# Peptides against a protein of PDB entry 3PUK: the designs that were tried, part 169

Target 1, 227 residues: chain A of PDB entry 3PUK
Amino acid sequence: ERGLKSVVWRKIKTAVFDDCRKEGEWKIMLLDEFTTKLLSSCCKMTDLLEEGITVIENIYKNREPVRQMKALYFISPTPKSVDCFLRDFGSKSEKKYKAAYIYFTDFCPDSLFNKIKASCSKSIRRCKEINISFIPQESQVYTLDVPDAFYYCYSPDPSNASRKEVVMEAMAEQIVTVCATLDENPGVRYKSKPLDNASKLAQLVEKKLEDYYKIDEKGLIKGKTQS

## One batch from the design tools (peptide; made by RFdiffusion4, then SolubleMPNN)

Design b2_p21_6_s1 (from b2_p21_6, 11 letters changed)
Fold by OpenDDE base, seed 1:
Structure b2_p21_6_s1 (fold): chain B 227 residues (1-227), chain A 21 residues (1-21)
Amino acid sequence: as target 1 above (227 residues)
Amino acid sequence: SYTIEIEHKTLESYEKEIKEY
C-alpha cells in the first residue's frame, strides 16, 4: 500500500522543486505555518538539501536580505502570507532576494493575485498553484488545516451558521485536494450521528469531486475509482 | 471500491462539555 506521505512528497517534488530547479543553484525557501507542517510531515531536511534548498525561513519573521540568492515561496494563498511576500519584493529598497518562485498550496483568489502582479511582477519567475491543502499523518490518514473548524461545526449558536458553512466548504475543498493528489475519485461514507455535520460535509465533498473530475487536466472524464 | 470515511471523533466529548456548562 502506497504511503500518503510519500505520495505527497512526490507531488511536491514534481510540482515545486523540479519546476524551479536549476543545476548548481541553491535557493532559500520561505514557508508559512501550513507549509511548515506539510513539509515536516512528509520529508526531512536532507531531502530538501537534495532539492537545492540551502535554508528554510519563516515568511512571517524578519529576515536579513540575501540579494544574491533566489527565493522559493511555498505558501498558502492567504492575505497574511501574501503581505509578507509583498514586503520582501514590494519596494526596490526592501527587496530581500534576487528573484521569487511562488507556489501556492491552493487556488489563489484573483484579488490577491492581482495585488502581487501589480506590485512585484518583475521579480517573479514562477507563480503556480499546486493544490495540496492537507497534512499526511499515516498511510491512509491525513489532517485538515481549517481554523476554528471544531468551534463552528459544533457551536449551538445559530449566529455561527453562516461561518459553519464556510468552514465546511473549506474542509471539503481540502479533502478533494487529497483525492486529487492521490488521483482518486472515491465514494464517500460518513457517520452522521448525533449531528448531520458529517452528512453535510460528505455531500459537499461529493459535489466538489464531481466538479473536479468532470474534466481532468487532460480533458478526460474520470469515473469513480474501483475498489 | 475506494471510499473515504468522514467522522467527527471529538463530537461526543464536546457535547459532554457543553452539557456540563
Scores: peptide ipSAE 0.030, ipTM 0.339, DockQ to the pose 0.013; fails the geometry check
Fold by OpenDDE base, seed 2:
Structure b2_p21_6_s1 (fold): chain B 227 residues (1-227), chain A 21 residues (1-21)
Amino acid sequence: as target 1 above (227 residues)
Amino acid sequence: SYTIEIEHKTLESYEKEIKEY
């Protein structure tokens, strides 16, 4: 069986690095908290150097301008990461880099996307969604990145019910990205404890899989995986 | 057929605490 880490790396290489690669060009890569963990889990710095990345910077930190170099933003579609990007390019006089390539790890809401377009569209050379919202741990094991997921999923406080739904939706979406990355449309099974969280999550995953595989990225219809 | 299985075994201790709460 194929290792999940290698599959994830191959996906990133194809979807991100190969997409924006130019011969002889080095880029500064900006990462957020999630993508730092993601890349750390599936590649080495030497791998990134081979892909034309000279320096990795944390998008959340203050950074000195390098106006002669283009920047590769590999970030999650969150308000925090987007705001940091906007600070880098929001002002014509204070652009930190020559231009930007943006690759989101998941679906970017229209509100965030429109905000980017309105402020710095001229600085953006590429903007794509690559749909990798999980961290590979082992060959077939991954972790999800949903803040406070465990708290809300298992909170006995009824006031957290609405937030629990949001968290479960996010988790389900991330699971679907794993399936998409592996090109699988699996059956979903669950083992529930006294709480129905697993059942609820399973239902959400099934629904999202159905929606996703109506038409895949290549415009093809994929049925349920038989194996 | 390929299947994914969703479990919450790692949170058993937390669930027990919630039940007792």
Scores: peptide ipSAE 0.030, ipTM 0.333, DockQ to the pose 0.014; fails the geometry check
Fold by OpenDDE base, seed 5:
Structure b2_p21_6_s1 (fold): chain B 227 residues (1-227), chain A 21 residues (1-21)
Amino acid sequence: as target 1 above (227 residues)
Amino acid sequence: SYTIEIEHKTLESYEKEIKEY
């Protein structure tokens, strides 16, 4: 099916599970708050078992070491998730797992990446960004992971203007990742209200789509989708 | 044609979902 949930699952299967799969090998998968919701939205535990995942653990919780098994970290590129990973493999404590495969849901800032490299590079077998920063709700419906979006978008305090822009940028980027996941370059429409937030977001999305689809994965120019 | 529709209500819904995480 062409539903958003199935597309997201196929992308995760290809970009994450197929990328690190070894015949006969089972892994422990570590999830954070976002990726827990993401996987819950597009797959079942039986699907994960078929992909070689035997156990799912919460990265934020204290966990018992399973030193004979490799760990698959499917996490957001945030300081909180990265810090939890570092506690599992950092020099301050014994390694909880045999090795790590890290897949970030979005672009990982250099500051976080450098922190990982400096601490536990030898334990990492893979580190990739897969650019899925949204949660599919229905065939054509999704939600975004932008904390405090409502607060800053509707704040009357002018001191929050800079943060509002950051939130808008983050939302726009996530919307573009939806389009990229669907391999679509849509037109953007908005319904303006007194605060014009929708208009500003629409402009950001249009700009980012233009930048993203200058050249597709095959080196071809991708025009606007007519579906 | 495929179109992304952006509304203020979508911003509210996104925030709500984030809080449920």
Scores: peptide ipSAE 0.030, ipTM 0.321, DockQ to the pose 0.020; fails the geometry check
Fold by OpenDDE base, seed 4:
Structure b2_p21_6_s1 (fold): chain B 227 residues (1-227), chain A 21 residues (1-21)
Amino acid sequence: as target 1 above (227 residues)
Amino acid sequence: SYTIEIEHKTLESYEKEIKEY
């Protein structure tokens, strides 16, 4: 498999499962709305079993404690998902699991991170960002998870202009995560008729790519991919 | 060279709707 799904799975396997894997240890995995879609797009339950996941739970649901097992949280860095995590391990509630491994699909704001640290740092074995904010569908096709993107991008109401910018920023950020996942710094082309939305998005992507690779984890500037 | 192509597939249909209503 050379498609995007395989690449995404490989990234998740390396960044998440290999990172927290212990021989003979089974974990409960907690997913939110986005990561449920993400995993369903690129793996099977049998794949997760091979990675030491015995049960998948929805983080938004009320769940019974399994205090003898560690939990793997693969979630988006949103207030909603973080709040659900905090309910599982926070000082105001009994711990539902033995310990937690947290892997965020994108950059976690300091405010959320600090909130986690203040509440349940002792319960957390890992807390990492893996930067996968897209859903692979075809070998070279993916879907972005940006709520109301269509509405705001094409709204004729001028009052939605500010929200349109926010949506486009979010889309651009997710596109950059695709590039990061693929380890690519591509050129950006666009088709834009009759509106210039595609052009605007392309500009945002280019800017964010520049920013990302200027300050990447390796401290190297990656040039444009020539292949 | 690797290239990302951005396309808004529903743009035309949506604009038609806006013009009609």
Scores: peptide ipSAE 0.026, ipTM 0.317, DockQ to the pose 0.013; fails the geometry check

Design b2_p21_6_s2 (from b2_p21_6, 14 letters changed)
Fold by OpenDDE base, seed 3:
Structure b2_p21_6_s2 (fold): chain B 227 residues (1-227), chain A 21 residues (1-21)
Amino acid sequence: as target 1 above (227 residues)
Amino acid sequence: SYTRRIEHYTLESKEIIEEEY
């Protein structure tokens, strides 16, 4: 009964925990900075225990091997997080866990994905992308994970225009993933003035939603959900 | 009605799911 938080938790439970669950098996879960915040926002430690997680570890920290246990990596598809994973499984002598389940919060670049396959494929039982790149705040409020978004969106320096576009594209993509998570195709509302940032972002979101929700071959349309 | 297109990647393949609603 926590609105968006409950929806996000339900998706994580289905996409991650139910996907790798095994009767009687406990796992160590590895989190990075984003997924720590994400899980903290939508669940309690007791919830994770019920899902078969015995302990949570920070992927960036030095950790002692627990070679008899499998590890669940719920991480962002970044070079930093991937490198930490590779250190855990990159060599036979330094293998920290029995095996790995990897769940990325977003699309993993091919370069990183191939690097993982080349180095650690034998240790990996699962490797999936689940597209949850936002943090729920209130019942229908969320926070986007876009670095330097405020700086570039509100920078008066025209030299930052290209960076601003990249940031806005990333924001729009994350908003669409929220809509997908909620199973909604909303009409986009925004505050106008004094800057056109909100209007531009709204246009990007509308376009991406259109791409995500296509009209079927019959040409029939579904009305937008108002949220 | 719309068809929802969702793409997911696994170790073995890229999965595309299309749902009508």
Scores: peptide ipSAE 0.017, ipTM 0.460, DockQ to the pose 0.078; fails the geometry check
Fold by OpenDDE base, seed 4:
Structure b2_p21_6_s2 (fold): chain B 227 residues (1-227), chain A 21 residues (1-21)
Amino acid sequence: as target 1 above (227 residues)
Amino acid sequence: SYTRRIEHYTLESKEIIEEEY
């Protein structure tokens, strides 16, 4: 399939599945709400089977232990998802799986990481951040997962101003992850009327893009692309 | 702000090692 979905899948395949792949080994994959949507948008169950996933489980649900199998956690770096992970391995005598590979869809705050480190280090073989915080919808369309984004962005209530900024920040971050996934540094286009929300968001995105590419792996500043 | 670097943490000898790619 052409477009953003294929790019996202390719990135996940490379960053997640290839990273922890072992020939002949099957894993249980744990997903949260976001990653469920993400994978559903860019792959099929057959694709996951080909990558060595025997079954997918919802991390939020109570699950029966499968102690002989390793678990692949593809989750967002949220307290909720992390807490669920910790519950799976918190009891040394009753860990649910043999071992864990953790792949976060975004930067995991040090607080959460330290919590994991302190309680479940022995169970974790790998922990990576892969920075995919968006859902591909169409060939060149994606959606952001920012709670109440619409409400705060378009709220006329001045009391929501601070929350609006928080939402815009989150949106900007996710947009940057899209650009990173596509390896693009696009010029941002927007319609400013009737509200200045688009302009503000655009500025945030541009700033974050600049920061992102200034500190790239090669230490190079990537020029703007047309998008 | 995000970077293009991939942070990878591995456990070896009860220590988590951070690697940047």
Scores: peptide ipSAE 0.016, ipTM 0.463, DockQ to the pose 0.116; fails the geometry check
Fold by OpenDDE base, seed 1:
Structure b2_p21_6_s2 (fold): chain B 227 residues (1-227), chain A 21 residues (1-21)
Amino acid sequence: as target 1 above (227 residues)
Amino acid sequence: SYTRRIEHYTLESKEIIEEEY
């Protein structure tokens, strides 16, 4: 039993692999930086083979066309990853794969989604957001993928206040993603420090949890779980 | 809650898939 790792794998298996599975069909899977770390943390290549993945490719790298195979894009909803996808399917002559299944790790902004739809909707067989934006470490431990979080949270420079807020929001969102994945609505705990960062983050998490479960459970707020 | 809509094309049909998230 791997605890959080097994839960994350089970979620990915159900939300991604089972969703696009076809008997006897192999797919190429495209990963970005985040999803590479995510899958490496919770599965082995043998697990992916069992799910019908023949090879893993990095979406950022130049790749040779394999036009007879369908591609499974498991990527973050970032401009960089989306741009790489669009290069794969942006023109008929440059189509690298037979078709695409896209699974985003988080909410894809409308601007990016519309860009995809306008450019290559005919090549897309599936597009889904699965809400997994964290890296499992151990049974009860996970890490966040928020660039420059340490720098902005502890920066004494007032000019970084706006960036600090953005980082805090991103961290809170990823924590809520963990809770959603585990189907938990925990009481939030934090350590007191001279800076109010922990308190602010806790408040953001609590607010986002409340909003999530109100929406997810059709207006019913899930009771607090012990975590 | 929000919806996504994407068009799917085959040789025989055109369909719009709407999913609620």
Scores: peptide ipSAE 0.020, ipTM 0.468, DockQ to the pose 0.053; fails the geometry check
Fold by OpenDDE base, seed 5:
Structure b2_p21_6_s2 (fold): chain B 227 residues (1-227), chain A 21 residues (1-21)
Amino acid sequence: as target 1 above (227 residues)
Amino acid sequence: SYTRRIEHYTLESKEIIEEEY
């Protein structure tokens, strides 16, 4: 299948599992709320076993140490997930696993990254930011993960204007990651009435797409496609 | 030591290697 789910899985396999794979080695994988949903949407446990994952654990829960095994953290770059990671590796006495491979689903702010470096840099073998911040629902359908998006986008309260802009930016970023994952540069279509939210979002997406393909790793500018 | 690799829609792929002793 060339559906979105398969593309997402292929991206994860290449960017995460292949990146830290060692023959004969098993890892424990730590997931947060978002990545749990993400992986559930595009793979099965048997797929993860084939990638060298023996156990999946929730990063938010208390877990028993397995100090002889390395851990693969596939998590969102949020304070909550980072704090949980730091509890696993914050000190020698608190070290739950042998070492850590960290893969963030989006850009990790310098503040969080620096916090990690300051606390447990020696425990980290890899730290990588990848662009997978959406949930594939169907072959060609995805869901964005932007908290309170509906509330702020449709809020009549002027005091929410600043937050609305932040939400719109986050949504645009996630849409671009979908396009990047699919290797598409689509023409953006929207309905502008009754509110202009769709128009604003479309403009943000188009701008970000342009920027992405100008500076992407392939260095190729793709023509507009009808998607 | 560890390596940070950044792949983001607004940035070119970059690799930062930090050595720990």
Scores: peptide ipSAE 0.025, ipTM 0.491, DockQ to the pose 0.354; fails the geometry check

Design b2_p21_6_s3 (from b2_p21_6, 10 letters changed)
Fold by OpenDDE base, seed 5:
Structure b2_p21_6_s3 (fold): chain B 227 residues (1-227), chain A 21 residues (1-21)
Amino acid sequence: as target 1 above (227 residues)
Amino acid sequence: SYKIEIEHSTLEKRYKEEKEY
């Protein structure tokens, strides 16, 4: 069975845990709000133990230093999460952990990346983007994490039009990450209602899928998946 | 084939495999 949860877990295992695995080494894993939900949806604590994670900590909370252990940061590329990371490693004398492995759930903006490089590059052993920005709910169902998406998509206020566009772009990007994770280029269907939200989103997804597979790592154009 | 269904009312996304038979 190739359920979405299983696929997501396998992707995380390959892209994150296998990437930084060292025999006999245990790491502390730091999660933010999104990645906490993500991992909770597709694995158990016992699974994480098998991957060499001894304890999970919330990146937003104050934590006691464990200077002898390396930390695995599995976080969203947001100012909030990055700022918390920088607080952990920003000062040479006050580093909370021995070193850091950073895995972003999506592309990290250059501004944030440069900020990290300028502050604590020597503490970072890995810094990768793994492109998983959705929450699997069921075998074939997932939800997106876009703040205030519902409010802006259904707002009758014209002043929210620009924000609605931003939200839809973010949603479309997350849907593309699902397709990338599944290695599929599917047809997009939507249920039409009085509002054109679904249609607009579908168009954005199709466009982004096309762009993604044209410039993917393999350099091969993947045709649309047939029935 | 695989298809994505978008439900705009709930923003639920479903990835479905449609088999030819």
Scores: peptide ipSAE 0.005, ipTM 0.325, DockQ to the pose 0.019; fails the geometry check
Fold by OpenDDE base, seed 2:
Order: structure tokens, then sequence, then C-alpha cells
Structure b2_p21_6_s3 (fold): chain B 227 residues (1-227), chain A 21 residues (1-21)
């Protein structure tokens, strides 16, 4: 096990599993594409069993109801994942599980949050954001999960400009989650590229880091760290 | 060695507020 992987696992354990743990209770865990990759990168099935997970299900797949069991949704705050969740609890007669615990890997937009509240709030026992939007690869290496990021960032097509901005924002958010996870506020460095993508991303990261630490719940402001 | 930061859940806060009404 490598350092970053263990850190990520410990954070997930604390923020997700410890938060919803009930003695003697087993849960079904629902994962999406990102969280499947995330967990596979930092834990084993045996680890999940120890945390009270009996079975893992893919949120995108059709699943048989297990109405006597509670479900733990560890998912990305995306329309696709949220829609799948809503299908599980959208109607009283069609509830697939007894109740839901929802843990989002990142900030859930108000639009999605409101949609959840409007349809199935009574079925939800927990709804939290844990702020982990990266996949650990090595001790100090991680990857980001932004669909088609490379394509849009390096596309010569001007019609992709708006999407490029969205991608840059998403990437910046994910980088901030790494920093937050590691309790770091680094000076951002980048390599200059002809398209200036790295510079733009760096600016976004710096701004978001500043915002993140300024609004810390404990009222603490973390200075720049050397790493 | 790294320190793990656990963030306040803005979503949870919002959810609790709505549920209390």
Amino acid sequence: as target 1 above (227 residues)
Amino acid sequence: SYKIEIEHSTLEKRYKEEKEY
C-alpha cells in the first residue's frame, strides 16, 4: 500500500463508513463509475466487509429490490448518478431499499440537491459531501476524473470553448480536494504550454484554494505550505 | 506523512435545515 492510497482510504473510512455505521447492520453499497475506480484503488473487498458492506452494486445497472436493507450510496454528484438514485426511491411502491445514506464525492449542485429533496427526502438518513474527487495511483500520484478533459482542453475547435471552461473548473475542484485531503495549501506550479491551459488551471486552483481555506468551518486560515 | 482533512459537509447542513422545517 502506498501513502496516498492509505490516506484516501482512511478519509473514506472516517467520513463515510464510520459516519453511518450501526452495530450489527449490513448495508448494500451503491457505486458509480468514479467511486468504483476510487475504492478499487485504495481498498479490498475484505476492507469493505469490515465496514459493514455486504454487497456492492453498480448504481447504473438494474438491480433487484432488497427492501429490508439500507443502502449506502457513495456516488459522484452528477445528473446520471443522482437520477439512478432517484429511480431507486422515486415512488413509495418501488423503493428498492429500506433507506438511503448518500455520500457525494464532491460538492453537489443546488439543482441536484433540490431535486433529491423534492422527491425522496423522507428516505434519506444521511446526505453528505466528503470532498474526494481523485484516484490515488501511487504514493504521491493521483489522477483526475473529468470526462473528455483532454479532448476539450486541446481541441482546436472554438465551439468547444464553453466545455473547456467547464472541464477546467472540474479539474480545479478535484485538485483542491487532493489538497484538502492532504491538508495542504501549496503554491501552484505549472509548465507553460502553447494553449495556456496549465496557466488557466493554475489560476483556478489558486483561487479555489484561497476560497476553501478562508471559509473553513473552524474559522482558521491556512497559510501557504511548502511541499 | 499526511494529515487527513475532513471537511464540513455543506450538503448535510442544507439537508438538515430543510428537514427541520
Scores: peptide ipSAE 0.024, ipTM 0.462, DockQ to the pose 0.126; fails the geometry check
Fold by OpenDDE base, seed 4:
Structure b2_p21_6_s3 (fold): chain B 227 residues (1-227), chain A 21 residues (1-21)
Amino acid sequence: as target 1 above (227 residues)
Amino acid sequence: SYKIEIEHSTLEKRYKEEKEY
């Protein structure tokens, strides 16, 4: 009865593994901190083997080159992860793998994308965004990965107001990824007391949901799911 | 309710477009 985990795994399987799968081909998969947690939450190593992954490596660690194998990067679109990727392919002499498939868990900013493009475009076979920025915990429960979210949201210090807004926006974005993964456009419910944080977050989520579904490439607007 | 399948391929599209130019 782990519905959310199953849905997340299915999405990853379809969006990542099926997208780059070649018969008889094994890949090395590179993970960052977030994607390590993500995969650990919704699959087993045996599942990854079935998807053609021979070994999992941490992108942040020094790794020995395996030049005959292609690499599957399933990473967050962060400067740190991108920089690690660039180190793997930044020079011909330092190329660690045969080629790269990159799947970002969220939207990759143009600045990072341009950096990748300028440095190692020839090594990249795929570069996609799959929009999964949450960790499934239970069948209907997920965890957001927003640093210091609790601190800023509940800080009484007015000096943290700007940071609070940034955190709330990040939270809202991740919530939208859950909805996208579940293919839902829910009505957002919240408890306003004792702080207005829930209300603000709800508004942000609603706005981002609207934006997400409005910009659907197929021109389809998903109506609100009746809960 | 119908399921909307949204493919998040924004980055891929950008990548392809830049290769063509």
Scores: peptide ipSAE 0.023, ipTM 0.427, DockQ to the pose 0.112; fails the geometry check
Fold by OpenDDE base, seed 3:
Structure b2_p21_6_s3 (fold): chain B 227 residues (1-227), chain A 21 residues (1-21)
Amino acid sequence: as target 1 above (227 residues)
Amino acid sequence: SYKIEIEHSTLEKRYKEEKEY
């Protein structure tokens, strides 16, 4: 029995906080909507203080500059979040913080990455992608963050079939991130329902797991989890 | 052995450990 919240926290701690931590240094942390929910689900404010975070700010809101402090951006790779970051560092004369550490919760599209690189690369000390695109609700339960998933998956309109496939793909990808976080390659089970959504999603997950675990971090093939 | 149970309607996923024994 594995506690998903604790696993997620440990991954964030290792991938984000330990990666940018400097002894005696405090940082301002910028969060977006998703990462606010994510951190709220798996840690306490006291935990963040222990990791050297002095204050948490919403990236979407206007904020006063704190030019003597470095900023940790833990954000989703979306145009909205990236644009907010760029507003903080896009101008040489109007930098809100001393420097930036950026950690994306998922793959950052090249278009967004190039935009960042072109405008404020000198201000960025770190820019990394971590693979956590889900929110743990309890020890063994998580929710996905796929916009309009409900609408398209259950739309009776045939014209939405293509969009349904897109959201199913996105959901499957996020499920794989859970498996990756847990370092597991499980079997997939689904409840049979009138709609084929669960079956289709299961198939997508299985396929993506196969692709993901074709080669592991050590260059070895990871078989299905046996326990 | 860990298994993923998918409840699509709620976007809820459960990670369950199943014993092979």
Scores: peptide ipSAE 0.009, ipTM 0.327, DockQ to the pose 0.019; fails the geometry check

